# Peptides against a protein of PDB entry 6EJA: the designs that were tried, part 145

Target 1, 276 residues: chain A of PDB entry 6EJA
Amino acid sequence: VEYMPANPVRIAFVLVVHGRASRQLQRMFKAIYHKDHFYYIHVDKRSNYLHRQVLQVSRQYSNVRVTPWRMATIWGGASLLSTYLQSMRDLLEMTDWPWDFFINLSAADYPIRTNDQLVAFLSRYRDMNFLKSHGRDNARFIRKQGLDRLFLECDAHMWRLGDRRIPEGIAVDGGSDWFLLNRRFVEYVTFSTDDLVTKMKQFYSYTLLPAESFFHTVLENSPHCDTMVDNNLRITNWNRKLGCKCQYKHIVDWCGCSPNDFKPQDFHRFQQTARP

## One batch from the design tools (peptide; made by RFdiffusion4, then SolubleMPNN)

Design b2_p23_5_s4 (from b2_p23_5, 10 letters changed)
Fold by OpenDDE base, seed 5:
Order: C-alpha cells, then structure tokens, then sequence
Structure b2_p23_5_s4 (fold): chain B 276 residues (1-276), chain A 23 residues (1-23)
C-alpha cells in the first residue's frame, strides 16, 4: 500500500499529439487517467482525424480539455516551445483547475508507476522542479544543439540563418524536453516581466529544439534556481547508434536523434526498476 | 514514472559525417 499524503498534489498533464494513432493515444490516456488530475491536449493543426477523436474524449470527461488553438509543429521547431508556453498560460487562467504540477507527455509515453506512487512522490517534493540535464561538457552541448546558431521556423522548415552569441550573464543548460514543473515556477515563466524571462523567450523563439533547453536555462538563472532536481522521472528506450542518422534533414537545417520504440517486455522490465 | 521519448543528453548534433558517425 502506497503512502497517502494529507494534501495530495494535483497534476496538469499536457499532451502534445499528432498523426493518426488514435487507438494508441486512447490506450495511453486510459493508463494515466485519474479523476483528481487535469488533462490538456494539443493536437497538431494538421491532424484533423486525431483532433476529432480527442474532442470526443474531452466531452466525456470534465477534467479533459482540448486546446482551442492548434499549431503546426515540426521536429525541432520553435513552435513546440510556443505550444508549451501557451498551454501553461491557459492552464493558469483556468481557475477551476487547481493543479500543482505541469507534466508534458506525448502519445508514445506510458506510465511505469502507479498514480498513487507519482502523487505521493510529488506531494513530498511539491516545491521542486524536475529537469534532467545533459551532464556533460556544456560547450559541447551548445555546439551539438546549435544554440550558438540562429534558426527561423517558416513554411514547416527550420532555416539556419547564421551564427549568434549566447546572451551575456546567462548560464545555458539543457537536456531532456520531458519535465515536471511546479505551479510556482510555471507562474514565473508565464507572467514574469524580468529581464531573464523576456530575453530567454526572445532568444529561444529562434532556437532549434528549444524545449530541451529553455526551461533548464530559465530555472537555473532565476530566483527559483535552488528548486531544480536533476531528474525528469522518465525512462527512455534510447540507442544513439540506432537513433542518430540525420533523419530530419528534410525538415531542419541540422541533425537530430530519436529514441527507439518500446516493446511490451520493456515495460515489464521498467516497472521493476527502483528508480522513480 | 514514465517511459518517454527524448534524450537527457540532447537530441541535436552537427550536420557532418564525423558527428553522425560518432553518435
């Protein structure tokens, strides 16, 4: 039996989905659904079939909503960060949804722990933000990510325009674009008018793979820097040797990696791990 | 808590054969 906190946290799950895999999404949704949490789903503007299916789900559950706006996102595009930022604003403006944590998911994600375990853990660490850093040479990370390059998202393509400098006084960091953020930090990112947030929003609007670095960088340079935990509570079936093959060169003027598909036996194995 | 996509080390790398081979 899992510990039941007296004041359990409530989670806003933000799902960014695309394609036609409605059945897959439905299975994942059923696995993560709980009446005490909130689900805000963005469907890619080009995925009309999926959008119709998701709308049907949202009409069946009061704690499930679909974004009234829809973006056409591409791999590595700056628009993905815009999607998260806008969803954060929307969620903060929903006064009838008292959520405590923001968790982003895709249709390919799947839970490997129970809801009770997740809630118990986050309730204990409700003041923390969970972001996983690359943990290597930062200069190399900057070069590999193209953070010192200027990109423009236009016509479903990420155009590399030239070189740029990292803003002075900013310690850039990043790693995984999957994270768990507490409401207080999301409020800061959404409503702060300080120089850090303003400059970083501008900087990352011209950045490749911005979600892998924006929140790390803002958090670590903010008054909330002491709340960072270098753990995103995720497991990825990752093999760089197999996943890094410049498969996105037709979309972006850069190269990137993708994780491998999970198999049923992988989930059984992951559920037995001690790590949250 | 979740099985997810994405690399904690970052997904990007330079557009050159050497970097592609090294990944």
Amino acid sequence: as target 1 above (276 residues)
Amino acid sequence: FFAAQGDAGGSGFLVDEEKLEAE
Scores: peptide ipSAE 0.184, ipTM 0.746, DockQ to the pose 0.376
Fold by OpenDDE base, seed 1:
Structure b2_p23_5_s4 (fold): chain B 276 residues (1-276), chain A 23 residues (1-23)
Amino acid sequence: as target 1 above (276 residues)
Amino acid sequence: FFAAQGDAGGSGFLVDEEKLEAE
């Protein structure tokens, strides 16, 4: 018998999409769509075809909206964090959408559990925030992520300008840029005027891959630090030997990795995973 | 709950041969 929560959480799915893979997005959307959730879709400024397709979908469903603003995001760009922060503000200002959790997705993501399972789990842990940390040497993480380097996003490029110091008194953390955040923490990030949020927003506006570290760092140094769960409820087909090729050097003055596509032989991983 | 793209270990690495081999 599956646990049925008395007050089921409602989810704001934030989809950040680009390219021309409308069919893929449609399949993923259908797999995650439920009438009780909310879907806020940002389409890259350059992806006009996809934008038109997504607009058509949004007109068919009252709980699907498209961002009226669009950013031209690049891999590793600070603008990705801006996209999330602005979408969070928008979602908080939508008083007709009483969402409880923020979940970010791309067109390449796919659910491997049922909606009921997801809702049941999040309803049980509605006061928690789910971010996955790197779980290794933090100093190494800072170095490899370039957190001690100053970057500027300009002309569709992340320019490395020089070295910088981590702010005093801040414990930096990070890992995956896929997470599940409760509304309370999103409100804090969006509206707090404390020194932590103010300084981190400034710091991460000049940071490479900011979404992989910003929310971790803010959460762990905030009054909400006890709500941290080191699990983002994601499965990724990651092989660094295959995915780390400095393929983004033309965009960023740094190197980065990308995950691999799942193959049929990887299906056993979905079945054997112990975590949600 | 989701199959997603992204590494929990972070996507960045230094532009040097040692780091590339270590990843």
Scores: peptide ipSAE 0.185, ipTM 0.744, DockQ to the pose 0.378; fails the geometry check
Fold by OpenDDE base, seed 3:
Formats: C-alpha cells, sequence, structure tokens
Structure b2_p23_5_s4 (fold): chain B 276 residues (1-276), chain A 23 residues (1-23)
C-alpha cells in the first residue's frame, strides 16, 4: 500500500513544448495528469498547430492553462531561462493555484513512477530542491558550457560576443536543466531583489544554456543553499558519443549535445530502478 | 520519476574538432 501523506503536495507542471508532436504530448499529458496538480504550458511561438491543440486541452481542464505570451526559443538560447522565470512569476501570481512544487517537462518526457509515489516523495521532502549537478571538475564545466563567454540571443541565433569573467564570490554550478523546485525557492528567485538574484539574472541573460546552470548557481549561493538535493529525479538516455556532434552550430556559436530518444521497451526497465 | 531528454552533466562543449571527438 502506498503511503498517503496527510498534506499532499500539489505540483505545478510547466511544459515547454514545440514542434508538431501533438500526439506525443497528449500521451505524456494523460500519463501525468491529476486533478490536484496544475499544468502551465508554453508553446513555442512558431508552433501554431501545437498551440491550437494545447488550447483545446486547456479548455477541457480547469487546472490546465496556456501561457498567454509565447517565445521563440532556440537550443541553448537565453530565452529558455526567460520562459521559466516568467512562468514562475505567472504561477506565483495565480492565487487560485496553490502549488507546492515546480517541475519542468518537455513533450518528450514521460513518467516512470506513479503520481502517488511522486506526491509521497515530494511531500516528505517538501522543503528541498532537486537539482542535478554535473559532478565533474567545475573549471572544466565552465569552459565546456561557455560560461566564461558572453552570448547574445538575436534573430534566432546565439552570438558569441567575447570573453567575460565569472562574478567574484559566486560559486558557479550546473548540470541538468530538469529540476524540481519548491515554492519557497521559486518565490525567492522571482521576487528577491538581493544582489545575488539581481546579478545572476543579468549574468545569465547573456549565457548559453542558462537553464543548466542558473538555478543551481542561485540556490547554492543563496540562503536556501541547505535545501539542495543533488538529484533531479530524472533518467535520461544520454550517450555523448552519439549526441555530441556540433549539430547546433547553425543556431549557436558553440557546440552542444542532445540525449537519445527512449524506446518504449526502455521504460519497463527504468520503472524497475531503485533510484527515485 | 521521469524519463527526460536533458543532461545531468552539461550539454555544452567547445567548438573544435578535438573537443568534438572527445565527447
Amino acid sequence: as target 1 above (276 residues)
Amino acid sequence: FFAAQGDAGGSGFLVDEEKLEAE
């Protein structure tokens, strides 16, 4: 019998989606949908077909909303972070949605645990934030990510403008751009006017792949640093040998990697894993 | 809890052939 918490957490799922994968998104949505959670969906500005489909879903469920604003996001673009930050603000301003956790997803994601398991786990650790770090040499990470380089997103391209310095006194970290953040930390990121949040928002507005590092860095340098768990509760079919081919050079003045797609048969195996 | 298409180790790397081959 699954543990039932007395005060179960409610989750705000933020879905950032693009393309024409309506059927895939629908399947994923049905797999994660629960009446007690909230779903806030951003559809890429260029994905009008998908937007229409998502709007139809939002009309059917009171706990599903679509962002009234839409951004044209590119791989590695700073606009992705802007998307998350604006979504966070929107969600905090929705007083009728009392969510406890922020979880970002794409159309390609899929749950490998039950809702009850997820809720039970997060209810037990409701004061924690779940971010996965790279677990490597930090200097190497900075170099590989281009964090010491200045980028400008313009005309659907990430332009490398030159070199920059990492702010002094800041411990930069990062890894996965998939995370689970509690409401308290999201409130801090959204509304704090302290030097850390202000400077990091500015710094990461000119950063390549900002979502892979911004929240890690802010959290670890904030008064909330003790709430970090080095686990994003995700499994990724990652093969760098296959996924790292500089396939984004036409979009960014840098190279990047992509994970491999999961096969349906892989999910059965993953569901049997012991890790959260 | 989720299967995701993300990276836990960072997705970026330098623009050179040696770095590309090393990934």
Scores: peptide ipSAE 0.206, ipTM 0.738, DockQ to the pose 0.386
Fold by OpenDDE base, seed 2:
Structure b2_p23_5_s4 (fold): chain B 276 residues (1-276), chain A 23 residues (1-23)
Amino acid sequence: as target 1 above (276 residues)
Amino acid sequence: FFAAQGDAGGSGFLVDEEKLEAE
């Protein structure tokens, strides 16, 4: 029998979705849906069909809402961070939704543990933030991520404008753009007027793949730095050989690597993993 | 808890084409 927490955490799931995969999204949604959680869905501005489908779902459930604003995001674009930041603000302004954790998902994500397991785990570690770092040489990470380069998102393209310097006194970190953040840290990111948050928001508005580094960097340099757990509770099929093909060169003035889709033969990995 | 299309090891990154070719 799994331990049931006395005060179970409630989760705000932020779904950033695009395309026409309504069936896939519906399956994923049903898999993660629970009456005690909250679901805030952003549909890409260009995905009108999907938007209509998601609106229908939101009308059926009181704990499901769709963003009234929609961004046209591109792979690696700075607008993705803007999407998360705006969604965080919205969620904090929803006083009728007392959520404890922020979890971002895409339509391609799928739960590999039960809701009870997730809630039990997060309830035990409700004061922690779960971000996965790259775990390698930081200088190399900066170079490979192009953090020392200035980018501008315009006309559905990430333009490299030139070189820039990383702000002094900031320890830059990053890794996965999938994370679990507690409400307290989200409040800090959203409403803090300190120099760190202000500078980082500005800096990352001209950054490639900002979601892979912004929250890590802000957290580690903030008064909340002791709450970081180097684990994002995700499993990804990462294969550099297959994933690094400069497949996004038409979108960004940079070469990108991406994980690969899971295959049926990878199912055993879900069972063998010891991490949540 | 989730299978995601994001880097599990924090290795999702972009490189300059020139640098990638040099590796």
Scores: peptide ipSAE 0.197, ipTM 0.741, DockQ to the pose 0.376; fails the geometry check

## One batch from the design tools (peptide; made by RFdiffusion4, then SolubleMPNN)

Design b2_p24_1_s1
Fold by OpenDDE base, seed 5:
Order: sequence, then C-alpha cells, then structure tokens
Structure b2_p24_1_s1 (fold): chain B 276 residues (1-276), chain A 24 residues (1-24)
Amino acid sequence: as target 1 above (276 residues)
Amino acid sequence: SAVRAALSDPSTDYADALDGRGLP
C-alpha cells in the first residue's frame, strides 16, 4: 500500500546492539536513517568500544540518542525484555519526540522497504499493532519455547530452575521478536496497572526469549486485542544450517535458533519482498 | 478475544525457525 498521507506517522527505531560490528551497524543505520524519525540505541554494557562509536554517531544527529543506562544482555535473556520496556518508558517521556510507532532492530537487521512505503503503510494502519505469530500448534509452541519452564537470568546465564504453569485465563501466543507497535499500545504496556500487565511482566521476568511472546500475549489478552495484525512486515536472516544449533549452551540451558548477520549475498532477498 | 488479520501471504522461505528450540 502506497499513498501520500496527510499526517504521516513518525517512527521510533529502537536499536539493541552488542559486540564489535560497528561497520555493519553503520551501514544499517545509514540505510534506515531519516530526519523525520527517531533513533534510540541501547549498547550492551560490555560493549564499550561499540558504545563509543555509537555515541559519536548520536552527536551528529539531533534525532539520535543513546540510552544513558546500559544492561548486560545475553541471548535469550529476560533482560532483553527489560531493555525494551525501559526504552519504551524513556521514549514516552521524551516530549520532544512525537513518535507514533515503536520498531525494534538489531545490528544484523536491514530494511526491505523504502521509507516512503513504510510510512505510507503505517499511516494507513496507524491504529494497528503488527506482531507475527508462530502459526503452529500452540501447545507445541509453548513446549518448544520453554514457556512452561522457569528460568532465571544470573551471572550471564539463563538457568532452568524447573517447571511452571501458564497463568489461568491467559491465552499465550508468540512468534517473531520483531514487531511494530503503535504508541497507544506502548502506553498501555508501560503505564497500565491492571492485572494482565502486572502478572505478565512478572511471568516474563523468568522467561526464556521473552520478547518473542510477551507483547503477543499482552496484546491478545488486553482491551487492545482487536488491533492485532499477524504480520511484522519484516524479514529476519534465518538460516537453519548456520543459526539453528546449540551455540549458546554455555549461556542458556536451552537450544534454539538465532538470526545471522546479513551479508552482501543476502541483498537479493530484500528485493523479493512484496508490499504487505 | 484477539482478532488477527493477515495482510499478506506468509513466506516459508524466510520464516522464523521457532521449531529449532529444545532441551539441551
């Protein structure tokens, strides 16, 4: 969907980055940067070199900021959700940044749509939230995600402590941890004191890969449930051969898949994506 | 209950490999 909106949406891009891939991040940033959007970057507490590089970039652009707080996050860690939630709160408190949508990115991400296409689409569906569901059997999803297991993030490790039950009356869902959330829903997640938000924040503080399920579950069980769109409008560089191995066993008491960094040969895939 | 809308046909080529998770 493409049109020239009278009131175009403005996007808050939240980048969660780590490691030493400064060149890749720079390339990605250059590709997604636009003067009408906002960029809020969290650099892992352990990535000091990258942090210095990102700070240099942020000083060059008024619509780019770096989180003054930094968390030590691990793959699959509950702290990743905390990072998103705190970033959401920060962004809501920035009165000089009138953003309409929250979009998360990593250093390995890359745009597959033009800015005009993205803005036009989101402006048309500004009241919707875009979360991609797993599309499989829900019981299988719960089992494979370890949602019925209790985890504790401690000493840079996700410890599996035992079994747990899904809260009664809650329809758990999830899928991709890449999402597009409108400001209204972000406000709800950030400031609501209802039983749903409170319990889910508690539940997911002991959850493996919480970002893949938290927002799905909260949205679908909330008064905002009718705003759910089962599509995240993005592509993740998944490669089962390269990304689906127990490469993080030393960090997580679980096996899973992780996205791979984009390479030049992956560019052709971006051109194959059609308009949503 | 939740209302889900599909704006485009899902592509299996680049879907998240969620099924690759399990116990170590």
Scores: peptide ipSAE 0.009, ipTM 0.484, DockQ to the pose 0.464
Fold by OpenDDE base, seed 1:
Structure b2_p24_1_s1 (fold): chain B 276 residues (1-276), chain A 24 residues (1-24)
Amino acid sequence: as target 1 above (276 residues)
Amino acid sequence: SAVRAALSDPSTDYADALDGRGLP
């Protein structure tokens, strides 16, 4: 028997989408849609076709909104963090959307299990934040992520400018850029004026793949550090053979791995994970 | 040039999480 929470959490799903993958987005949306949750969708500034389609969908559902602002995001770009941060602020200002958790999604990432299971789980651990850490040598992580390097996003490119030092006294961590954050922590990140949040926002504005480390680092160095759970409860379609290459070298002065979009042949994974 | 490794693990053990085995 599945645990049924008395006060089920409501989730704000933030979708950052680009390109013309309308069908994929539609499939994902159908898979995750529930009337009790909220969906806030950012469409890349350059993806006008997709934007029009998403707008049409948003008009059909009261709990689906599209960001009135649009950023030109690139893989690995610092602007992605800005997108999340602004989305968080927007969501906090939406008083008619009483969400409890912030969850980011893409076509390459799905919550595991059923909605009921997810809600039950998050309702039980509503005071926790779920971020998956790399779980290995931190020094190696810093080097591989380029955290000790200074990057500048300009002209749809992440330029590597040189070396930098990690702020003293900060324990850097990171891993997956897919996370489940409770409202309280989101409020802290959004509105806190303490040195940690201020410095980290500045630091990560010049960081490659900031979403993979920013929230981890802020959380673990914050008064909310005890809420950290090293698990993001996700299924991401990683194919190292396809994704781990310098495919974005033209965009970023770095090489890295990227997830692959889920395809119909990947759906068997969903079925397996949906089973108790 | 260093290559960033994929840090997301598709093998998240949801069952363990639900049972609290992976939680503090």
Scores: peptide ipSAE 0.008, ipTM 0.413, DockQ to the pose 0.036
Fold by OpenDDE base, seed 2:
Structure b2_p24_1_s1 (fold): chain B 276 residues (1-276), chain A 24 residues (1-24)
Amino acid sequence: as target 1 above (276 residues)
Amino acid sequence: SAVRAALSDPSTDYADALDGRGLP
């Protein structure tokens, strides 16, 4: 029997969805839905069909809302970070939703724990932030991520404009763009006016795949640095054969890997990664 | 921190994926 916390954490799940994968979204939603949590869904501006579907779902549940604003995002686009930041602000302004953790999800990335396990775990470590680092040479990471390159998102394309320098005094880190952030840190990122947050928001507005590094970098250089846990408690379907062939070269002046949707045959991996 | 070390995931899946990035 798993320990039930006296004051269980409540989670704000942020879903950023696009395309026409309504069935996948529905499956994921059913899998993660719980009455005690909150669900905030952003639908790509170009995905009107999906938006209609999501709106229908939101009308059925009081703890499900859809962003009234919608961004046109592309793979690797800086606008993805803007989406998260705005959603964080929105969620903080929703006084009727007392969430404790911010968790972003996609169809290609799932929590590795059941709801009860996740809640129990996060309730025990409610003061921590969970971000998975790359675990490799940081210099290599910078190069491979293109952090020393200046990008501009324009006309549904990430344009590489030239070289840039990483701000002096900042220790850059990154890895997974899937994270679990406590409310306190989200408040800091959202409302802080210190030089770190301001500078990083500016820096990452011209960054490829910003969500893979922004929160890591801000956290590690912030007064909250001691709250970092190098684990995002997720399973992501990484298939290099399918996801690492520069498939987005037409929209990004860079090559990168993307996760793939889980298939029924991937179920065995869920079991392998499950931890008590 | 002790908590960080205890909860770290040894998985390298994402790190390996990062190696596939770079200039075309």
Scores: peptide ipSAE 0.007, ipTM 0.473, DockQ to the pose 0.779; fails the geometry check
Fold by OpenDDE base, seed 3:
Structure b2_p24_1_s1 (fold): chain B 276 residues (1-276), chain A 24 residues (1-24)
Amino acid sequence: as target 1 above (276 residues)
Amino acid sequence: SAVRAALSDPSTDYADALDGRGLP
């Protein structure tokens, strides 16, 4: 199950945080911190107190950085995807940070697996991408997610403007907005100028809950489609002291205590669940 | 008509936001 890899993967943890929960974030950070990984933190534009606290942390560790740009993000807003995409670009341009995997986290997450377990697993499956799909009727998913609706983010609000069609020839998928992506796929998403990436970036700029669907859809319709594993291998859950939190109950029941948490017994299953 | 969604708070629950926008 667990082994010492000869070339262990290094992880870029991207934290998107807001509010005033600095103590909670600090506790979570200490729990997930490792000298061999990298931490890139975006603080909401409106969360100045938290930003100051995070900057203090970043000055103490060479492998912790804070985004020099800050967005006024809203959950469900298109700007969240922009935050991830820009973070990905930044991380790829940081030549002094040789990361192998991209993992997104929130301030409320708490690790439930050891670093060694995670690194061992990802080192074995370094060519795979881990995204969890909704596993339900796709037409229902589209409706419930509002993918057939046009949204505009403006003044920290999402405006529903009307109906739209899903681009022809695109197999839309989605589920959890928590994912583990390898560097190769992140490079593709960031730098590819093909029709798929270009159209999807445009499409999802006007999408509600874009992070729950963008990476799934791009991956499954890309030349990298065979690298998809239908599991997000979450190594953390919501802060145990605060209990489990569910953010979207209509179609995607992703809770802090998701059944998609990383489990040692998943090793055999993952070999079989890779989508062709 | 355009529907305003109250998503000004980044901590707003997605389900509540969807309901507020009248999505099915």
Scores: peptide ipSAE 0.015, ipTM 0.533, DockQ to the pose 0.029; fails the geometry check

Design b2_p24_1_s2
Fold by OpenDDE base, seed 5:
Structure b2_p24_1_s2 (fold): chain B 276 residues (1-276), chain A 24 residues (1-24)
Amino acid sequence: as target 1 above (276 residues)
Amino acid sequence: DEVRAALSDPDTSLADALDGRGLP
């Protein structure tokens, strides 16, 4: 449902970018930029040219900042989760940026919905968190994702070290690595010292494709579990090929392919759904 | 070695590397 909210939500867009696709990023940024939102951009440590370009952009807009820290990460590696977690902490410590939602993006994303539509929807459901689950058998998901395997990210490779057990009492879940999280839940993930958050941060530091499962698992096992919406409200087009051959024996000890993304065509249907 | 290099390239996603799409 689209309406004009009295107190519209403000969004922190976290962009994790890499390579030399500065033109693509610039086009995407222009398409998603709004003065009322905030943009926090992490550039891979190895992408110096892109970093320089992004810094130039950040100097032109007061609501655009670049992470002062930079990680070298591979997509699918555990370090990607670390990037998100650190970004969340940074954003919470920015008292001059009163954001209400956290949304992650890449340089390959392009909006297919208007800002007004997004803001209206999130303003209506400002207390909810949007994470898309895999929608299949959970045991099969665990096996396919390798959640019962221990991984180590080292030398730009995901090494499978052996088997591991899922912590007792934890129901793991996952699906899309694209999510919309409200500030309250981000605060919980960032600052909570309870066993759940502590154990999951440790667990997922040795996980393949951690962003596809970490936030799902933490949310569903947390006091905030009632805020879960099984949809990531994807309003951008992802420029990637579907499918994967999983030739992992050469570079990774596991297949990291996931087709479990929310379809943009479902957006209008989701907007009409009552609050869970 | 070439495949490993592709994985090290930040422009190459894990999925792309596994499919050999990121190979030069």
Scores: peptide ipSAE 0.009, ipTM 0.455, DockQ to the pose 0.026
Fold by OpenDDE base, seed 1:
Structure b2_p24_1_s2 (fold): chain B 276 residues (1-276), chain A 24 residues (1-24)
Amino acid sequence: as target 1 above (276 residues)
Amino acid sequence: DEVRAALSDPDTSLADALDGRGLP
């Protein structure tokens, strides 16, 4: 029997989707949908077909909304962070959606818990933020991520312009771009005018794969630093053989690896990694 | 700190992904 919290947390799931993979999205949606949670979906500006489909879904469920704004996003693009930040602002302004946690999801990264388990867990640790760090040498991480490089997103490309310095006094961290953030921290990121948030927003607007590092870095250097948990409660479908072929070199001036979408045959992984 | 320590779980897959990143 699962623990039943007296005041269960409600989750705002944010989905950033593109292309024509409507079936995959439907599977993901079915897997995570619950009447007590909220779903905010951004569809890439170029994905009109998918947008129409998602709109149809949103009309059927009162707790599903689609962003009225749409960005053209690319892999590794700084605009992805902008998408998250804007969605966070929107969600905070939705007074009729009393969410407690912000969770982003893709078909490549599934939660390892059932809904009941996830809610119970987050209800117990509602004051914590869950971000998975790289767990290795930080200098190496900086180099491999290109954090010491200046990038500019333009014409659907991430241009590497040159070298840059990491801001002094900032402990840079990062890892998974899939996280679970409590509302309090999201409020801080969204509305704080302190030097940390301001400088980091500027810094990461010229950063490759900013979502893998921005929230980690901001959190660890913020007054909320003690709320960090080095776990995002995810199972990621990593396949280096398939995902590490520098497949995005035409989009970004950097080589990178990406996870693959889960398929029905990958279901066994969910069972193996599930733990209390 | 106790919560962080208890829930910390190394992700070797992420580390592997980092190994594949760098200059073209």
Scores: peptide ipSAE 0.119, ipTM 0.693, DockQ to the pose 0.747; fails the geometry check
Fold by OpenDDE base, seed 3:
Structure b2_p24_1_s2 (fold): chain B 276 residues (1-276), chain A 24 residues (1-24)
Amino acid sequence: as target 1 above (276 residues)
Amino acid sequence: DEVRAALSDPDTSLADALDGRGLP
């Protein structure tokens, strides 16, 4: 079920890449590239060769930019969340890029749906945010994710400092670290000075695998909670053989290597999965 | 108890690196 939207959404794709997967990234990029979207690429500070290659790509396309800052990102580290948050701020400050949705990708992704399908769907549900929850017992989730533990990331080292408590009054949730967020919610996360956003940013700066629960938790406890759709609508397929890197294999696969696919005919189902 | 985990390789996930070092 496709339609021609009167005001099609434009997407900011944020790519967080590292290593030597330049060819894979190039292939993926070509597959997802569209003139109407925007591509903001962060290359790990330690991946200089890849950075040079990505810069070359960015010079060829006006809607492709590379982060001028680079972090030493480790999958599952707190720095990954920082990368997303900073990229969100950057994208909001780019007034010449009128994007409507934020979508994060890795070099291991490959599209399994057409651009038209994605745009049509998101244009229909432009006021929604798409996050996939774990669907399990929250207490178990907290323990297994180590949310009740304090971590410090410093100079490519992770330190487990001890136990901590979940902030009172906060309903913690999480699951996949792959999400589709609308601009309005990104603005809220970026610029809000309310107690929720402030405390959660602080809390998650010492969190293992922060991207798997930060946005879920903030959204569900925010004034935007009614926009939550329990589906990340991943239209990309992880190439497990060539680049899939799951973060918590010993417990569950939350890394998006097994993406939740969707079909155009699932529109009604998506509406039903929206959280009140 | 403080556990140290070195993550010098950007291709290594945090969880994988910490699994052998007392990750819950």
Scores: peptide ipSAE 0.010, ipTM 0.492, DockQ to the pose 0.027
Fold by OpenDDE base, seed 2:
Structure b2_p24_1_s2 (fold): chain B 276 residues (1-276), chain A 24 residues (1-24)
Amino acid sequence: as target 1 above (276 residues)
Amino acid sequence: DEVRAALSDPDTSLADALDGRGLP
C-alpha cells in the first residue's frame, strides 16, 4: 500500500526545450502532467514553431505557462543558469501557484516512477534539497568543468577569455545539472542579498555548464547546507545517442530516460539508489 | 571542433561531451 500524504507537495516543473525535441516533449508532457502540479516552459528563442505549439498547450491548461521571455541558449552556456534563475523568480512571483518543489526537466526526460510515488517521497522529505554531486576528486572536477576559466557566451559559443580564481572561502561542488529544490531554498537563491549568493551569481555568469555547479555550491555554503541530499532521483542512459545525455552523475529513483531505451546491461544502474 | 559542436547542441552538455557521452 502506497503512503498517501495528508499534505501532498505540489511541484513546479520547469521545462527547457528546443525545436528538435518536439516529439519527445509531447510524450514527456503527457506522461508527467497532473492537475495538482505546475508547468513552466521555456522555449529556446530560435525555436519558433515549437513555441507556437507550446503556447497552444498552455492555453488548454491553467497550470501550464510559457515564459514570456525567451533566451537563445546553448547547452553548457551561462544563459542556461540565467534561464533557471529567472524562471525561479517568475514562479515565486506567481502567487496563484503554491508550489513546494522546483524540478527542472528537458524534453528527453521521462518518469520511471508514478506521480504518486514521487509526491509521496517528496512529501516525506519536503525540507530537503536533492542535488547529485560528482563524487570524485574536487580538484579534478574544477579542472574538468573549467571552473578556473573565464567564459563568455556570445554568438552561440562559449568563448574562453582566460584564467580565473575560485573565490576564497567557497567550497565548490557540483555534478548533475538536474535537481529537485524546495521552495525555501529557491527563495533564498532568488532573493537573498548575502555575499554568497551575490558573488556566486556573478561568478557563474561567466561559467561553463553553470547549472552543474551553481546550486550545489550555493547550497553547501549557505545556511541551508544541512538540507542537501546527494541524490537527484534520476537515471541517465549514456548509450543513447539522442535524448538522455545531459547528466554528469546519476542515481536511479524516479525520473530519467524512457525505460524502452534501456538494455538489460543497463539495469545494473538501477541498483544505485540512495534515499534519506 | 568537437567541444564547440557539443556546446552548440542544446541536447549535449560539455561534461557529457568530455566523457564521450554526448558525442555522436
Scores: peptide ipSAE 0.012, ipTM 0.494, DockQ to the pose 0.048

